# Designs tried in a protein design run: peptides against a protein of PDB entry 2C5K. Part 9

Target 1, 91 residues: chain A of PDB entry 2C5K
Amino acid sequence: EDPFQQVVKDTKEQLNRINNYITRHNTAGDDDQEEEIQDILKDVEETIVDLDRSIIVMKRDENEDVSGREAQVKNIKQQLDALKLRFDRRI

## One batch from the design tools (peptide; made by RFdiffusion4, then SolubleMPNN)

Design b1_p10_4_s2 (from b1_p10_4, 3 letters changed)
Fold by OpenDDE base, seed 5:
Formats: sequence, structure tokens, C-alpha cells
Structure b1_p10_4_s2 (fold): chain B 91 residues (1-91), chain A 10 residues (1-10)
Amino acid sequence: as target 1 above (91 residues)
Amino acid sequence: LRKPKKFVEK
């Protein structure tokens, strides 16, 4: 499989895991995994930066259309932003 | 590209 697509897939699965966790733990400080979740969200942000950088390199070095990859990264950013909003609004 | 960390609920 394309390593770009593998990272996209793994990142979306990761965000879904956190979203499912929030559904079952909708109170801040409910358990000892709060810090781990924050670390995972930061890791996702770093992954998005890496994905964007890879697209920049492709635009420079390749003659292929990258619009599909840009749309995928945009979708991940939207999913992350929605999840962060939900996470921050927990009481 | 690096794979993201995997969250495992405990």
C-alpha cells in the first residue's frame, strides 16, 4: 500500500478511537488516560504537518496531481478540529 | 512518513 494512504488511514482510525473514548468518558479527569489522549492529539497534529510536507515535495518533484491528497489531509484536519472541540467542552 | 501512535483504552 501507498505509505501516504496508510498514514491517512491510521490517523483517521486513531481519531475515531479517541472519539469513541470521549463518548464513554464525557467528564474531564474521569480516568488516568487524559494525558495520553492529549499526547495522541499532539501526535496527530505532527502527523498532519508531515503529510503536508510530503505533498509539498510531491508538487515540486513529481508531475502528478496532488489535489486528492490535499483533500484527504483537509478531511483529517476537520476531523481533528471537531474532536478537539468535543474534548475541550467536557465538564 | 511516520505512523501515528496507537491509543489503547484501558
Scores: peptide ipSAE 0.440, ipTM 0.912, DockQ to the pose 0.906
Fold by OpenDDE base, seed 2:
Structure b1_p10_4_s2 (fold): chain B 91 residues (1-91), chain A 10 residues (1-10)
Amino acid sequence: as target 1 above (91 residues)
Amino acid sequence: LRKPKKFVEK
């Protein structure tokens, strides 16, 4: 229902899907979806930028505690960074 | 906010 939470949920699900894919494809170039994975990872980076901007706007325009949302974005960033490292380490 | 692309493994 809440657009912010929906995007957070969808983003985490994407990262989980990619993580599962990498588990089954530990060799670079093993599958024709390699480029698609790279595109999705870049899309997640852009999504994180949008989420951060959303929080900035909320801090400015609304009198609400955004610490919970900031923690959620931080968690997604950590998940993305871990996944990037795993993806890049494939032989 | 834009929804992210959905990855579907084939």
Scores: peptide ipSAE 0.439, ipTM 0.912, DockQ to the pose 0.883
Fold by OpenDDE base, seed 1:
Structure b1_p10_4_s2 (fold): chain B 91 residues (1-91), chain A 10 residues (1-10)
Amino acid sequence: as target 1 above (91 residues)
Amino acid sequence: LRKPKKFVEK
């Protein structure tokens, strides 16, 4: 599989795992994995930066339409932002 | 590209 698509897939799965965790642990500070979630959300942010940089390189080095990949990264950003909002709004 | 860290619920 394309490494870009694998990272996209893994990132989406990661965000879904955290979203499911929040569903079962919707109270801030009452679990021992809150710090890990914060770390992983930062890791996802770094992953998005890497994906964007990858697209920049493709635009520069390849004569290929990257609009599909840009749409995928946009979708991940939206999923991350929604998850951050949910995480921060925990009671 | 680096794969993201995997969250595993305890």
Scores: peptide ipSAE 0.435, ipTM 0.912, DockQ to the pose 0.909
Fold by OpenDDE base, seed 4:
Formats: structure tokens, C-alpha cells, sequence
Structure b1_p10_4_s2 (fold): chain B 91 residues (1-91), chain A 10 residues (1-10)
């Protein structure tokens, strides 16, 4: 298995879990997991940094087209940004 | 690469 693809998959699933959570907890302060959510979102940001670094290493060390991986990371960034906006706009 | 944390809703 490709570890990059597994991390991408797990990250997207993680963001989906948070999105589902926000749907059920659409008011800030109504639950005791908000700090955990913030921690998870920060962890996803760090994961994205790691994925980007992985692509840089691949560009350096491998003779392969990384455009597909770059598109995947871009998609995750967009998903994260949309989720953060939704999370931060909770009343 | 490391796998991200897993969120579990209570």
C-alpha cells in the first residue's frame, strides 16, 4: 500500500467526521469536545504540511509525475478551509 | 508520514 494515499484517505475521513459533528453540534459551547475538535483541525493542518513535504521529497528523489498528489493535497486544503469556516461561524 | 488522529464523537 501507498502510505501517502492512506494518509490522504484518513485525513478526508477525519474531516468528514468533524463535519458530521458540526451538523449535530451547530452551537458553540454546547458540547465538551470543542477543544478536541480544535486539536484535530490543527493535527490536520500538520498532516497537510507533512503531505506537502512528502511531495517535495518525491519531486527530488523520484522521477514521477506528482501532479495527482498535488491535486489531492489541494483538495484536502479546500475541505479543511471550508470546514474551519463552518466551525468558526457557529453561534 | 504519520496517520492523523482519529476523532470519536461521544
Amino acid sequence: as target 1 above (91 residues)
Amino acid sequence: LRKPKKFVEK
Scores: peptide ipSAE 0.440, ipTM 0.912, DockQ to the pose 0.870

Design b1_p10_4_s3 (from b1_p10_4 with T6K H8V)
Fold by OpenDDE base, seed 3:
Structure b1_p10_4_s3 (fold): chain B 91 residues (1-91), chain A 10 residues (1-10)
Amino acid sequence: as target 1 above (91 residues)
Amino acid sequence: LRSPKKFVEK
């Protein structure tokens, strides 16, 4: 499998897992996994940077249409931003 | 290029 697609898939899965967790733990400080979630969200940010870099390399070296991959990364960024908003708004 | 850390709910 394409490593890019695997990373995209895994990233979305993590965001979904955290989103589901937040739904069931909608009160800040209600659990002891808040720090872990913050760490993973930061890791996702770094993953997105790496995905963007890989697209830049593809544009430069492979001369392929990367619009599909760019759309995937954009979607992940939007998912991350939405999740951060939910996470930060917990009471 | 690597996947992010996996969240495991306790």
Scores: peptide ipSAE 0.633, ipTM 0.946, DockQ to the pose 0.947
Fold by OpenDDE base, seed 1:
Structure b1_p10_4_s3 (fold): chain B 91 residues (1-91), chain A 10 residues (1-10)
Amino acid sequence: as target 1 above (91 residues)
Amino acid sequence: LRSPKKFVEK
């Protein structure tokens, strides 16, 4: 098992779940899960920091697939940013 | 590394 890939998978899965929730709840403050979503988005940000740090460590080994992992993290960052924008712009 | 908190819709 590759823990990096597992974390990437789980992170994208959580972002997708929240995105789906927002689709069904377009009004800010609809229920008590608003705070939970905010907490999870912050947790995702911390997860991304950890992923980036792991890549820095991997760069010390010339045989590691750093470029592929950097692309994955970049994609997650873009997904998070898009979701945050959508979340913040809810009416 | 750890996965982020899991969102469970109520």
Scores: peptide ipSAE 0.636, ipTM 0.947, DockQ to the pose 0.921
Fold by OpenDDE base, seed 5:
Structure b1_p10_4_s3 (fold): chain B 91 residues (1-91), chain A 10 residues (1-10)
Amino acid sequence: as target 1 above (91 residues)
Amino acid sequence: LRSPKKFVEK
């Protein structure tokens, strides 16, 4: 098992779950899970910071090609940004 | 590294 890939997979799954939830609950204040969603989105942001740091360490200590991992993190950042925009623009 | 908190729909 590669811990980096597991974290990437789990992060994308959480973002997908929240996105699906927003699809069914597109009105702000519709339920009592908005605070939990906000907490998870902040946790995802922290996870992304940790993923970036791990890439820096790999590049420095192992001197391996990390372009694939950098692309994965970029994709997660884009997914998070799109979800945050959708979440914040709910009426 | 750790995975983010899991969202569970109620």
Scores: peptide ipSAE 0.634, ipTM 0.946, DockQ to the pose 0.924
Fold by OpenDDE base, seed 2:
Structure b1_p10_4_s3 (fold): chain B 91 residues (1-91), chain A 10 residues (1-10)
Amino acid sequence: as target 1 above (91 residues)
Amino acid sequence: LRSPKKFVEK
């Protein structure tokens, strides 16, 4: 079990679930789950900070190749940013 | 590390 990969997987799953929800709820205020979504998006931001910190720690070990993990975090950041923009632009 | 809060659609 690799906790880094598990967190990456779970994070992407949450972003996908929210993206699917927004697809079906393109108008703000449709139901009472919008506050929960906002909370989860903030939680994802904090998760990304923790992932970045873990990579910094790994870089201190010269035997660790972190390029793959850096690419994964970059991908999650891009997914989050796109989702936040979509979420915030709902009318 | 911890996974983010899980979204469950109602």
Scores: peptide ipSAE 0.633, ipTM 0.947, DockQ to the pose 0.904

Design b1_p10_5_s1 (from b1_p10_5, 4 letters changed)
Fold by OpenDDE base, seed 5:
Structure b1_p10_5_s1 (fold): chain B 91 residues (1-91), chain A 10 residues (1-10)
Amino acid sequence: as target 1 above (91 residues)
Amino acid sequence: MKLKPFVELE
């Protein structure tokens, strides 16, 4: 088991859960769920920072090819950006 | 690294 891959997987699954919620709730509300979503999106942003830092350490200390891990983090960033756009555009 | 779970409340 690779802890990096587990974090990537968990992050993508969390974003998918939010995306599914937005699909069923396509109008913005003032409920506790909207605030919870914002909190999770912030946590995802911090998780991405941690993933990037871990890649820097791996590249420097182990001198391994990290291109695959960099591509995975890029994919998460794209998923987050798309979700944020969808979340913010709800009326 | 840890994310809190999303729980939909009714």
Scores: peptide ipSAE 0.251, ipTM 0.816, DockQ to the pose 0.837
Fold by OpenDDE base, seed 1:
Structure b1_p10_5_s1 (fold): chain B 91 residues (1-91), chain A 10 residues (1-10)
Amino acid sequence: as target 1 above (91 residues)
Amino acid sequence: MKLKPFVELE
């Protein structure tokens, strides 16, 4: 029901799917598959930017505590960074 | 917001 929470959930699930793929494919795969993963990681980065912007708007327009949402976005950023590290370290 | 779905290639 909360679109922010839905985006957070979908983003984490997408990162988990890629992480599971990397676990099964510990070496760099086909160039097309690697490019697809890079494209998705870029989409996740853009999604995080959108989430941050939404928090800025909430701070401006609403009198609600956004600290919980900020913590969620921070967690996604950490998950993305960890995944990028795993992706880049593959032989 | 829409994420590109991950598709594992055959």
Scores: peptide ipSAE 0.250, ipTM 0.819, DockQ to the pose 0.786
Fold by OpenDDE base, seed 4:
Structure b1_p10_5_s1 (fold): chain B 91 residues (1-91), chain A 10 residues (1-10)
Amino acid sequence: as target 1 above (91 residues)
Amino acid sequence: MKLKPFVELE
């Protein structure tokens, strides 16, 4: 399979796992888990940077239509932003 | 690209 699509899939699954955790843990009470979530959210941010860079390279080197890939990355960014908002609003 | 896996503590 296309490694780009695999990274997109894995990233969305990771965000979903955290979202499910936040749903079950609506209060910030376990500092170890909270720190782990923060670390993963940073990993996701770095992954998005790498995905964007890969799209730039594809546009430059392959002259491919990357509109679909750009839409996927935009969707991940929106999912991340929504999750960060939920994470930060917990008491 | 590698993501740190989420591990929920028991």
Scores: peptide ipSAE 0.255, ipTM 0.820, DockQ to the pose 0.816
Fold by OpenDDE base, seed 3:
Structure b1_p10_5_s1 (fold): chain B 91 residues (1-91), chain A 10 residues (1-10)
Amino acid sequence: as target 1 above (91 residues)
Amino acid sequence: MKLKPFVELE
């Protein structure tokens, strides 16, 4: 399996889990749970940085078309941004 | 890279 694709998959799954939680918990509640979500969102941000770095390395060291991978990372960024917006809007 | 698994607190 391609480690890049595995990371992409795992990241999207984490974002989906949080999104499902927010859907069920449309109001901010337990501070410990909210903090855990914030921590995970931060981890996702760091993950995206690592994915971008990996693409840079592939562009430099490999003669492969990375356009598909760039599109995947862009999609994750959009998913993260949308989720952050939902998370922050809760009362 | 390893993400912490999301665990819903009860």
Scores: peptide ipSAE 0.252, ipTM 0.820, DockQ to the pose 0.820

Design b1_p10_5_s2 (from b1_p10_5, 4 letters changed)
Fold by OpenDDE base, seed 5:
Structure b1_p10_5_s2 (fold): chain B 91 residues (1-91), chain A 10 residues (1-10)
Amino acid sequence: as target 1 above (91 residues)
Amino acid sequence: MKLKPFVEKK
């Protein structure tokens, strides 16, 4: 079990849940869970910060190749940014 | 690093 990979997986699944919700509620005011979604997106941002810190520690203390993990975090950031844009641009 | 899964309300 790799806890880093589990967090990555859970984060992507959470973003996918929100994305699916937006697909079904693509107009502002068509949902009563906007605040909850905003809170979740902030939680995802904090999770990404934690993942980055984890990578920094791994690189510093173990001198391991972390390029794969860095790429995974970059991918999550891109997914989050795209979702934020989609959510904020709802008409 | 724990996220509560989003559940759409009915």
Scores: peptide ipSAE 0.287, ipTM 0.840, DockQ to the pose 0.862
Fold by OpenDDE base, seed 2:
Structure b1_p10_5_s2 (fold): chain B 91 residues (1-91), chain A 10 residues (1-10)
Amino acid sequence: as target 1 above (91 residues)
Amino acid sequence: MKLKPFVEKK
């Protein structure tokens, strides 16, 4: 088991759940779960920070090729940014 | 790193 890959997987699945929610709730104020979504998005941001830090440690202490992990984190950041934009632009 | 899975309420 690779804990880094597990975190990546869980993060992407969480973002997918939120994306599905936004699809069904395209108007702000539709229900009382909007605050929960905002909290989850912040938790995802913090998770991404932790993933980046882990990559820095791997480069420094283990001197491993981290290109694949950097690409995965970049992909998650793009998914998060797109989702935040979609969530914030709801009318 | 533990994310609580989002569960949509009915």
Scores: peptide ipSAE 0.285, ipTM 0.839, DockQ to the pose 0.857
Fold by OpenDDE base, seed 1:
Structure b1_p10_5_s2 (fold): chain B 91 residues (1-91), chain A 10 residues (1-10)
Amino acid sequence: as target 1 above (91 residues)
Amino acid sequence: MKLKPFVEKK
């Protein structure tokens, strides 16, 4: 039971949901949920900031697996960036 | 932090 891992999991699942939505809605401005998607992506960005801040705190405890957590956050950042690129490039 | 799960509307 790790709250950090739960946030990581929930964040990745949310990004996957949006990615699936874009697959079905590949035209910008074609639906009424575009603003909601933009808001969610901003919420994800804020969540990533929170994860990074939590890692800074965990670095004060030498027993924490900081390197593994940093790799997880890096992966989420890459997933977000890829999704944002796909979202912005919709035709 | 908790994210509200995205739900695609019909």
Scores: peptide ipSAE 0.284, ipTM 0.839, DockQ to the pose 0.885
Fold by OpenDDE base, seed 3:
Structure b1_p10_5_s2 (fold): chain B 91 residues (1-91), chain A 10 residues (1-10)
Amino acid sequence: as target 1 above (91 residues)
Amino acid sequence: MKLKPFVEKK
């Protein structure tokens, strides 16, 4: 088991849950969980920071090829950014 | 870090 991959998976799943929630609650104020969603998105941001740090350590200490992991983190960042945009654009 | 799974309330 690779803890890095588990974190990546959990993060993407969480973002997907929020995305589905936004679909069901596409009107701003039509939900009582907006603050919780905002907190989760912040937690995801912190998770991404941790993932980036882990990659730095892998490059430095393990001298591993991290290109694949960097691509994964980039993908998560893009997913987060897209979700934030969608969340903020709710009418 | 550990994300708490989001659970939609109905």
Scores: peptide ipSAE 0.284, ipTM 0.839, DockQ to the pose 0.857

Design b1_p10_5_s3 (from b1_p10_5, 3 letters changed)
Fold by OpenDDE base, seed 3:
Structure b1_p10_5_s3 (fold): chain B 91 residues (1-91), chain A 10 residues (1-10)
Amino acid sequence: as target 1 above (91 residues)
Amino acid sequence: MKLKPFVEKE
């Protein structure tokens, strides 16, 4: 089991849950969980920071090829940014 | 790092 991959998976699943919620609650006034979602998105941001740090450590200490992991983190960042845009554009 | 799973409330 690779803890890095588990975190990546969990993060993407969490973002997907929020994305589905936004789809069902596309009106900002009908959202009693807005604050919780904002908190989760912040937690995802912090998770991404931790993932980036782990990659830096792997490059430095393990001398491993991290290009695949960097691509995964980039993908999560893009997913987060897209989700934030949807969340903010709710009417 | 651990994310608490989002649970939609009905």
Scores: peptide ipSAE 0.270, ipTM 0.826, DockQ to the pose 0.883
Fold by OpenDDE base, seed 1:
Structure b1_p10_5_s3 (fold): chain B 91 residues (1-91), chain A 10 residues (1-10)
Amino acid sequence: as target 1 above (91 residues)
Amino acid sequence: MKLKPFVEKE
Protein backbone atom coordinates (compact mmCIF):
# COMPACT_ATOMS: atom_id res chain seq x y z
CA GLU B 1 0.00 0.00 0.00
CA ASP B 2 1.57 3.24 -1.24
CA PRO B 3 -0.25 6.52 -0.51
CA PHE B 4 1.83 8.29 -3.18
CA GLN B 5 0.56 5.90 -5.86
CA GLN B 6 -3.01 6.30 -4.60
CA VAL B 7 -2.80 10.09 -4.97
CA VAL B 8 -1.28 9.70 -8.46
CA LYS B 9 -4.07 7.32 -9.45
CA ASP B 10 -6.85 9.52 -8.05
CA THR B 11 -5.40 12.61 -9.75
CA LYS B 12 -5.21 10.93 -13.16
CA GLU B 13 -8.74 9.58 -12.79
CA GLN B 14 -10.06 13.04 -11.92
CA LEU B 15 -8.36 14.55 -14.97
CA ASN B 16 -9.82 11.78 -17.13
CA ARG B 17 -13.33 12.51 -15.82
CA ILE B 18 -12.99 16.18 -16.72
CA ASN B 19 -11.52 15.31 -20.12
CA ASN B 20 -14.50 13.07 -20.83
CA TYR B 21 -16.87 15.84 -19.75
CA ILE B 22 -15.20 18.32 -22.13
CA THR B 23 -15.59 15.78 -24.93
CA ARG B 24 -19.37 15.85 -24.39
CA HIS B 25 -19.48 19.60 -23.67
CA ASN B 26 -17.05 21.06 -26.20
CA THR B 27 -18.86 24.41 -26.47
CA ALA B 28 -18.14 27.09 -23.86
CA GLY B 29 -21.80 28.14 -23.67
CA ASP B 30 -23.01 24.64 -22.79
CA ASP B 31 -21.00 24.25 -19.59
CA ASP B 32 -22.96 24.76 -16.36
CA GLN B 33 -20.13 23.11 -14.40
CA GLU B 34 -17.31 25.40 -15.61
CA GLU B 35 -16.70 26.92 -12.17
CA GLU B 36 -16.56 23.47 -10.56
CA ILE B 37 -14.07 22.28 -13.21
CA GLN B 38 -11.90 25.36 -12.65
CA ASP B 39 -11.91 24.68 -8.90
CA ILE B 40 -10.99 21.02 -9.43
CA LEU B 41 -8.13 21.94 -11.79
CA LYS B 42 -6.81 24.26 -9.08
CA ASP B 43 -7.05 21.42 -6.56
CA VAL B 44 -5.11 19.19 -8.98
CA GLU B 45 -2.39 21.84 -9.25
CA GLU B 46 -2.12 21.94 -5.46
CA THR B 47 -1.99 18.13 -5.38
CA ILE B 48 0.91 18.16 -7.84
CA VAL B 49 2.75 20.63 -5.61
CA ASP B 50 2.23 18.26 -2.69
CA LEU B 51 3.54 15.33 -4.74
CA ASP B 52 6.66 17.31 -5.68
CA ARG B 53 7.24 18.24 -2.05
CA SER B 54 6.88 14.60 -1.03
CA ILE B 55 9.56 13.65 -3.58
CA ILE B 56 11.94 16.22 -2.08
CA VAL B 57 11.47 14.50 1.28
CA MET B 58 11.92 11.04 -0.27
CA LYS B 59 15.22 12.13 -1.86
CA ARG B 60 16.62 12.19 1.67
CA ASP B 61 16.18 8.40 1.77
CA GLU B 62 18.55 6.67 -0.67
CA ASN B 63 16.33 3.57 -0.76
CA GLU B 64 13.36 5.39 -2.36
CA ASP B 65 12.53 5.13 -6.07
CA VAL B 66 12.67 8.87 -6.66
CA SER B 67 13.29 8.75 -10.42
CA GLY B 68 10.17 6.68 -11.02
CA ARG B 69 8.04 9.01 -8.89
CA GLU B 70 9.44 12.08 -10.65
CA ALA B 71 8.47 10.55 -14.00
CA GLN B 72 4.93 9.92 -12.72
CA VAL B 73 4.54 13.51 -11.52
CA LYS B 74 5.90 14.79 -14.84
CA ASN B 75 3.28 12.71 -16.65
CA ILE B 76 0.48 14.14 -14.49
CA LYS B 77 1.73 17.69 -15.14
CA GLN B 78 1.65 17.02 -18.88
CA GLN B 79 -1.88 15.59 -18.60
CA LEU B 80 -3.03 18.64 -16.65
CA ASP B 81 -1.44 21.07 -19.11
CA ALA B 82 -3.03 19.30 -22.08
CA LEU B 83 -6.43 19.34 -20.38
CA LYS B 84 -6.15 23.03 -19.46
CA LEU B 85 -5.29 23.84 -23.07
CA ARG B 86 -8.29 21.86 -24.30
CA PHE B 87 -10.57 23.49 -21.72
CA ASP B 88 -9.43 27.02 -22.60
CA ARG B 89 -9.73 26.45 -26.37
CA ARG B 90 -13.36 25.29 -26.36
CA ILE B 91 -15.50 26.97 -29.04
CA MET A 1 -4.52 14.54 -0.06
CA LYS A 2 -8.01 13.66 -1.30
CA LEU A 3 -9.71 15.07 -4.38
CA LYS A 4 -13.48 15.27 -4.50
CA PRO A 5 -14.43 13.16 -7.53
CA PHE A 6 -15.97 15.11 -10.39
CA VAL A 7 -19.57 14.08 -10.92
CA GLU A 8 -21.30 15.16 -14.10
CA LYS A 9 -24.69 16.66 -13.31
CA GLU A 10 -27.87 15.57 -15.07
Scores: peptide ipSAE 0.270, ipTM 0.825, DockQ to the pose 0.888
Fold by OpenDDE base, seed 2:
Structure b1_p10_5_s3 (fold): chain B 91 residues (1-91), chain A 10 residues (1-10)
Amino acid sequence: as target 1 above (91 residues)
Amino acid sequence: MKLKPFVEKE
């Protein structure tokens, strides 16, 4: 088991769940889950920070090739940014 | 790192 890959997987699945919700709820303030989504998006941002820190530690202490992990984190950041844009643009 | 999974309410 690779805990880094597990976190990446769980994060992407969470963003997908929210994306599906936004697709069906294109108006802001439809229900009480709006606040929950905002909280989760913030938690995802913090998770990404932790993933980046783990990569820095691997480069410094283990001197391993982290290119694959950097690409995965970049992909999650792009997914988050796109989702935040959709969430914030709702009227 | 633990994210509470989003569960849509009915």
Scores: peptide ipSAE 0.268, ipTM 0.825, DockQ to the pose 0.872
Fold by OpenDDE base, seed 5:
Structure b1_p10_5_s3 (fold): chain B 91 residues (1-91), chain A 10 residues (1-10)
Amino acid sequence: as target 1 above (91 residues)
Amino acid sequence: MKLKPFVEKE
C-alpha cells in the first residue's frame, strides 16, 4: 500500500464527483450544495499542498526520483483548475 | 490527507 497513491486516487475521484454534479446542475440557481462544493475544492487545494510537501521531503531525505509523483500532482492541479473554471462560469 | 466524499442531496 502506497499512501501517496491512495491520496492521489481519492482526490481525483472527489473531483470527478463534483464534475459529474456540475454536469447535472449547470446553472447557478439549480443546486443547494454550492457551499459544500466550494469547501471540498478548498480541501482539495490543501491536499495538493500536502502532496507537494511530501514530495519535497522525499527528494530531500531519500534522494529518490520523484518525477512520476510530481507529474501526478501536476495532473491533479490541472483537473482542479479546469473544474474551478467550469464551476465559476455557470450561468 | 483525507477528503469527505461528496454525496449529492436528494
Scores: peptide ipSAE 0.273, ipTM 0.826, DockQ to the pose 0.867

Design b1_p10_5_s4 (from b1_p10_5, 3 letters changed)
Fold by OpenDDE base, seed 2:
Order: C-alpha cells, then structure tokens, then sequence
Structure b1_p10_5_s4 (fold): chain B 91 residues (1-91), chain A 10 residues (1-10)
C-alpha cells in the first residue's frame, strides 16, 4: 500500500460525501452537520499542505518523478476550492 | 492526517 495514494483516495472520497450533502442541502443550515463540514474542509486544507510537503521531500531526497503526484494534489485542490465555493454561497 | 468520515444524519 502506498500511503500517499491512500491519503489522496480518502480525501477525494470525503469531498465527494460533502458534495453530495451540499447537493441535497442548498440552504445553509445551523446544525452540527454544517459545523462538521467546516471542520472537515479545514482538515482537508491541512492534508493538502502535508501532501505538498511530501512531494517537496521526494523531489529533494529521492529524486523521483513526482509529476503524477503533483497532478493528483492539483486535482484535490481544485475539488476543494469548488466545494468551498458551493458551501459558502448557500443562503 | 486521518480524516473523520462524514456521516449524514438520518
């Protein structure tokens, strides 16, 4: 098992779960689930920072081709940004 | 980081 790929997979699955919730709840709620989503989105941001740091280490110390991993992190960032925009624009 | 899975409330 590649721990980098596992983190990428888990992050994307979590964002998909939240996206499904937002699709069903187009009006902002004031409940524990809305707060939980805010917390998870923040944790995803921190996870992306960790993934970027891991790529920097691989470039420096392992001298491996990281282009595939950089593309995966870019994709997660785009998914997060799109989801945050949907979440924040609910009225 | 280990993410807590989001579980929609029934």
Amino acid sequence: as target 1 above (91 residues)
Amino acid sequence: MVLKPFVEKE
Scores: peptide ipSAE 0.270, ipTM 0.828, DockQ to the pose 0.839
Fold by OpenDDE base, seed 5:
Order: structure tokens, then C-alpha cells, then sequence
Structure b1_p10_5_s4 (fold): chain B 91 residues (1-91), chain A 10 residues (1-10)
């Protein structure tokens, strides 16, 4: 099993769980779950940095075609940005 | 990184 694909999958699933929570909680709260979401979104950002670094290493050291992996990381970035927009716009 | 799964509290 490709560990890169597992990280991509887990990241997308986590973003989907948070998106479902925001759908049910369309008003911003000041509870422990709101703080947990903020922490997870930050961890997702760091995960994306790690994925990008792994792609750089694959290009340099393995000389592999990384275009598919670059597209996957781009998709996660777009999903994160859309979710952050929904999270921040709640009143 | 390993992400902690979010679980909604009821």
C-alpha cells in the first residue's frame, strides 16, 4: 500500500467530517469542538507541506513522474480552502 | 502526519 495515498485519503476524510459538522452547526460556537476543528485544520496544513516535500524528494532522488501526486495535493488544498471559508463565515 | 479523527459530540 502506498503511504502517500493513505495520507491523502485520511486528510480528505477528516475534512469531510468537519464539513458535516459545520453543516449541522452553522453558527460559530465557543466550545472545545470548535477549538479541536481549528487545531485539525492547522494539522492538515502541515500535512500538505509534508506531502509537497515528499513530491520534491521523489522528483530529485527517484526521478519519478509526480504529476498525479501534484494534482492530488492541489485538490486537498482546494478542499481545505473551501472548508476554511465556510468555517470562518459562520456567525 | 497522523490526524486525530474528529468525532461530533451528542
Amino acid sequence: as target 1 above (91 residues)
Amino acid sequence: MVLKPFVEKE
Scores: peptide ipSAE 0.272, ipTM 0.830, DockQ to the pose 0.804
Fold by OpenDDE base, seed 4:
Structure b1_p10_5_s4 (fold): chain B 91 residues (1-91), chain A 10 residues (1-10)
Amino acid sequence: as target 1 above (91 residues)
Amino acid sequence: MVLKPFVEKE
């Protein structure tokens, strides 16, 4: 078990769940689900910070090849940014 | 961090 990969997986799955919700709810609401999504998106941002920190530690202290992990975090950041765009641009 | 799973309300 690689906890880094588990966090990556869980984060992507969470973003996918929200993306599916936005697809079915293309109009911005003012309900508990919208607030919950905002909270989760903030938690994803914090998770990305944690992932980046872990990569910095692996790169400096462990002298490991982090290129694959950097690509994964980049992908999550792109997924988050795309989701935020969809979420915020809803009428 | 552990993310709370999003559950869409029916």
Scores: peptide ipSAE 0.272, ipTM 0.829, DockQ to the pose 0.871
Fold by OpenDDE base, seed 1:
Structure b1_p10_5_s4 (fold): chain B 91 residues (1-91), chain A 10 residues (1-10)
Amino acid sequence: as target 1 above (91 residues)
Amino acid sequence: MVLKPFVEKE
């Protein structure tokens, strides 16, 4: 079991769920679900910070090649940024 | 962090 990969997977799945919601709800709402999405996007940002910190610790303590993990985190950051852009541009 | 899964309301 790799906890890092599990967090990456769960984060991507959560972003995909929100992206699917935005696709079906392309008008900005003022309901509890919009607030929940905003909260989740903030939690994803915090999760990305945790992932980055874990990579720093691995570089320091294990001296392993972390390039693959860095690429995964970069991909999640790009997915989050794209989703935020879609969320904010809704009319 | 553990993310609470988004559940779309009916």
Scores: peptide ipSAE 0.271, ipTM 0.828, DockQ to the pose 0.835

Design b1_p10_6_s1 (from b1_p10_6, 3 letters changed)
Fold by OpenDDE base, seed 3:
Structure b1_p10_6_s1 (fold): chain B 91 residues (1-91), chain A 10 residues (1-10)
Amino acid sequence: as target 1 above (91 residues)
Amino acid sequence: AEIVRPEPLP
């Protein structure tokens, strides 16, 4: 059991769920689901902050090679940015 | 350091 990997997995799954929602709702709306997605995107941003902090602590306290974890967080950031762009471009 | 996160919303 690796909590870091579990959070990474859950975060990617959450972003995938939102991406699927956007596919079904390709026009901007003004409903409770749109607001919920904005809230979830904010939660993902906070999760990424926590992941970055954990890497900093790992570098400091454990002196481990964190390159793999840094690459995973970078990938999540890229997925988030792409999703935000898709979400915001809806008419 | 430990990270805990609730399950994603459906």
Scores: peptide ipSAE 0.044, ipTM 0.663, DockQ to the pose 0.068
Fold by OpenDDE base, seed 4:
Structure b1_p10_6_s1 (fold): chain B 91 residues (1-91), chain A 10 residues (1-10)
Amino acid sequence: as target 1 above (91 residues)
Amino acid sequence: AEIVRPEPLP
């Protein structure tokens, strides 16, 4: 089991859940749910920071090829940014 | 270092 890959998977699943929520709730109105989504987005941001740090450690200490992992993190960042845009554009 | 995360929210 690769903890990095598991975190990547879980993060993408969280973003997908939020994306599905936005699809069903294209207007901002439920404060409790809005707050929950904001909390999840914050957690994702922190997760990305940890993933980046993990890559730094791998480059420094483990001498591993991290190109694939860097691409995965980049993809998650793009997914997060796209989701934030959708979330913020709701009226 | 190992990354630890809680289970995803519904």
Scores: peptide ipSAE 0.043, ipTM 0.664, DockQ to the pose 0.067
Fold by OpenDDE base, seed 1:
Structure b1_p10_6_s1 (fold): chain B 91 residues (1-91), chain A 10 residues (1-10)
Amino acid sequence: as target 1 above (91 residues)
Amino acid sequence: AEIVRPEPLP
């Protein structure tokens, strides 16, 4: 069990769920679901910060090759940015 | 420690 990989997996799955929700709800609403999406997006941002910090600690304390993990975090950041753009462009 | 995350969207 690798907690880092589990967090990466859960984060990507959550972003996919939001992306699918936007597909089903392509117009911006002013309801509890829109607020929930905003809250989840904020939590994802904080999760990414935690992942970055964990990589810094691994580089410092374990002197391990973290290139693969850095690439994973970069991919999640790109997925988040694309989702935010899609979310914000809804009418 | 386990990180608590929001429940997934339905």
Scores: peptide ipSAE 0.054, ipTM 0.646, DockQ to the pose 0.061
Fold by OpenDDE base, seed 5:
Structure b1_p10_6_s1 (fold): chain B 91 residues (1-91), chain A 10 residues (1-10)
Amino acid sequence: as target 1 above (91 residues)
Amino acid sequence: AEIVRPEPLP
């Protein structure tokens, strides 16, 4: 119901899917799926930027506490960074 | 498909 929470949930789920793919494909490939993963990782980065911007707007326009949302975005950033490390370490 | 693209921020 909360659009922010839905985006957070979907982003984490997509990162988990990529993580599962890496588990099954632990050798770097040169196929369409590998390229798609690279594109998705870029899309996730852009999503994180948009989430951060939304929090900035909330801090200015609303009186509610945004600490919970900031923590969620931080968690997604950490998940993304960990996934990138796994992706890049493949031989 | 195994991998799904992120949904855009509404």
Scores: peptide ipSAE 0.068, ipTM 0.686, DockQ to the pose 0.041; fails the geometry check

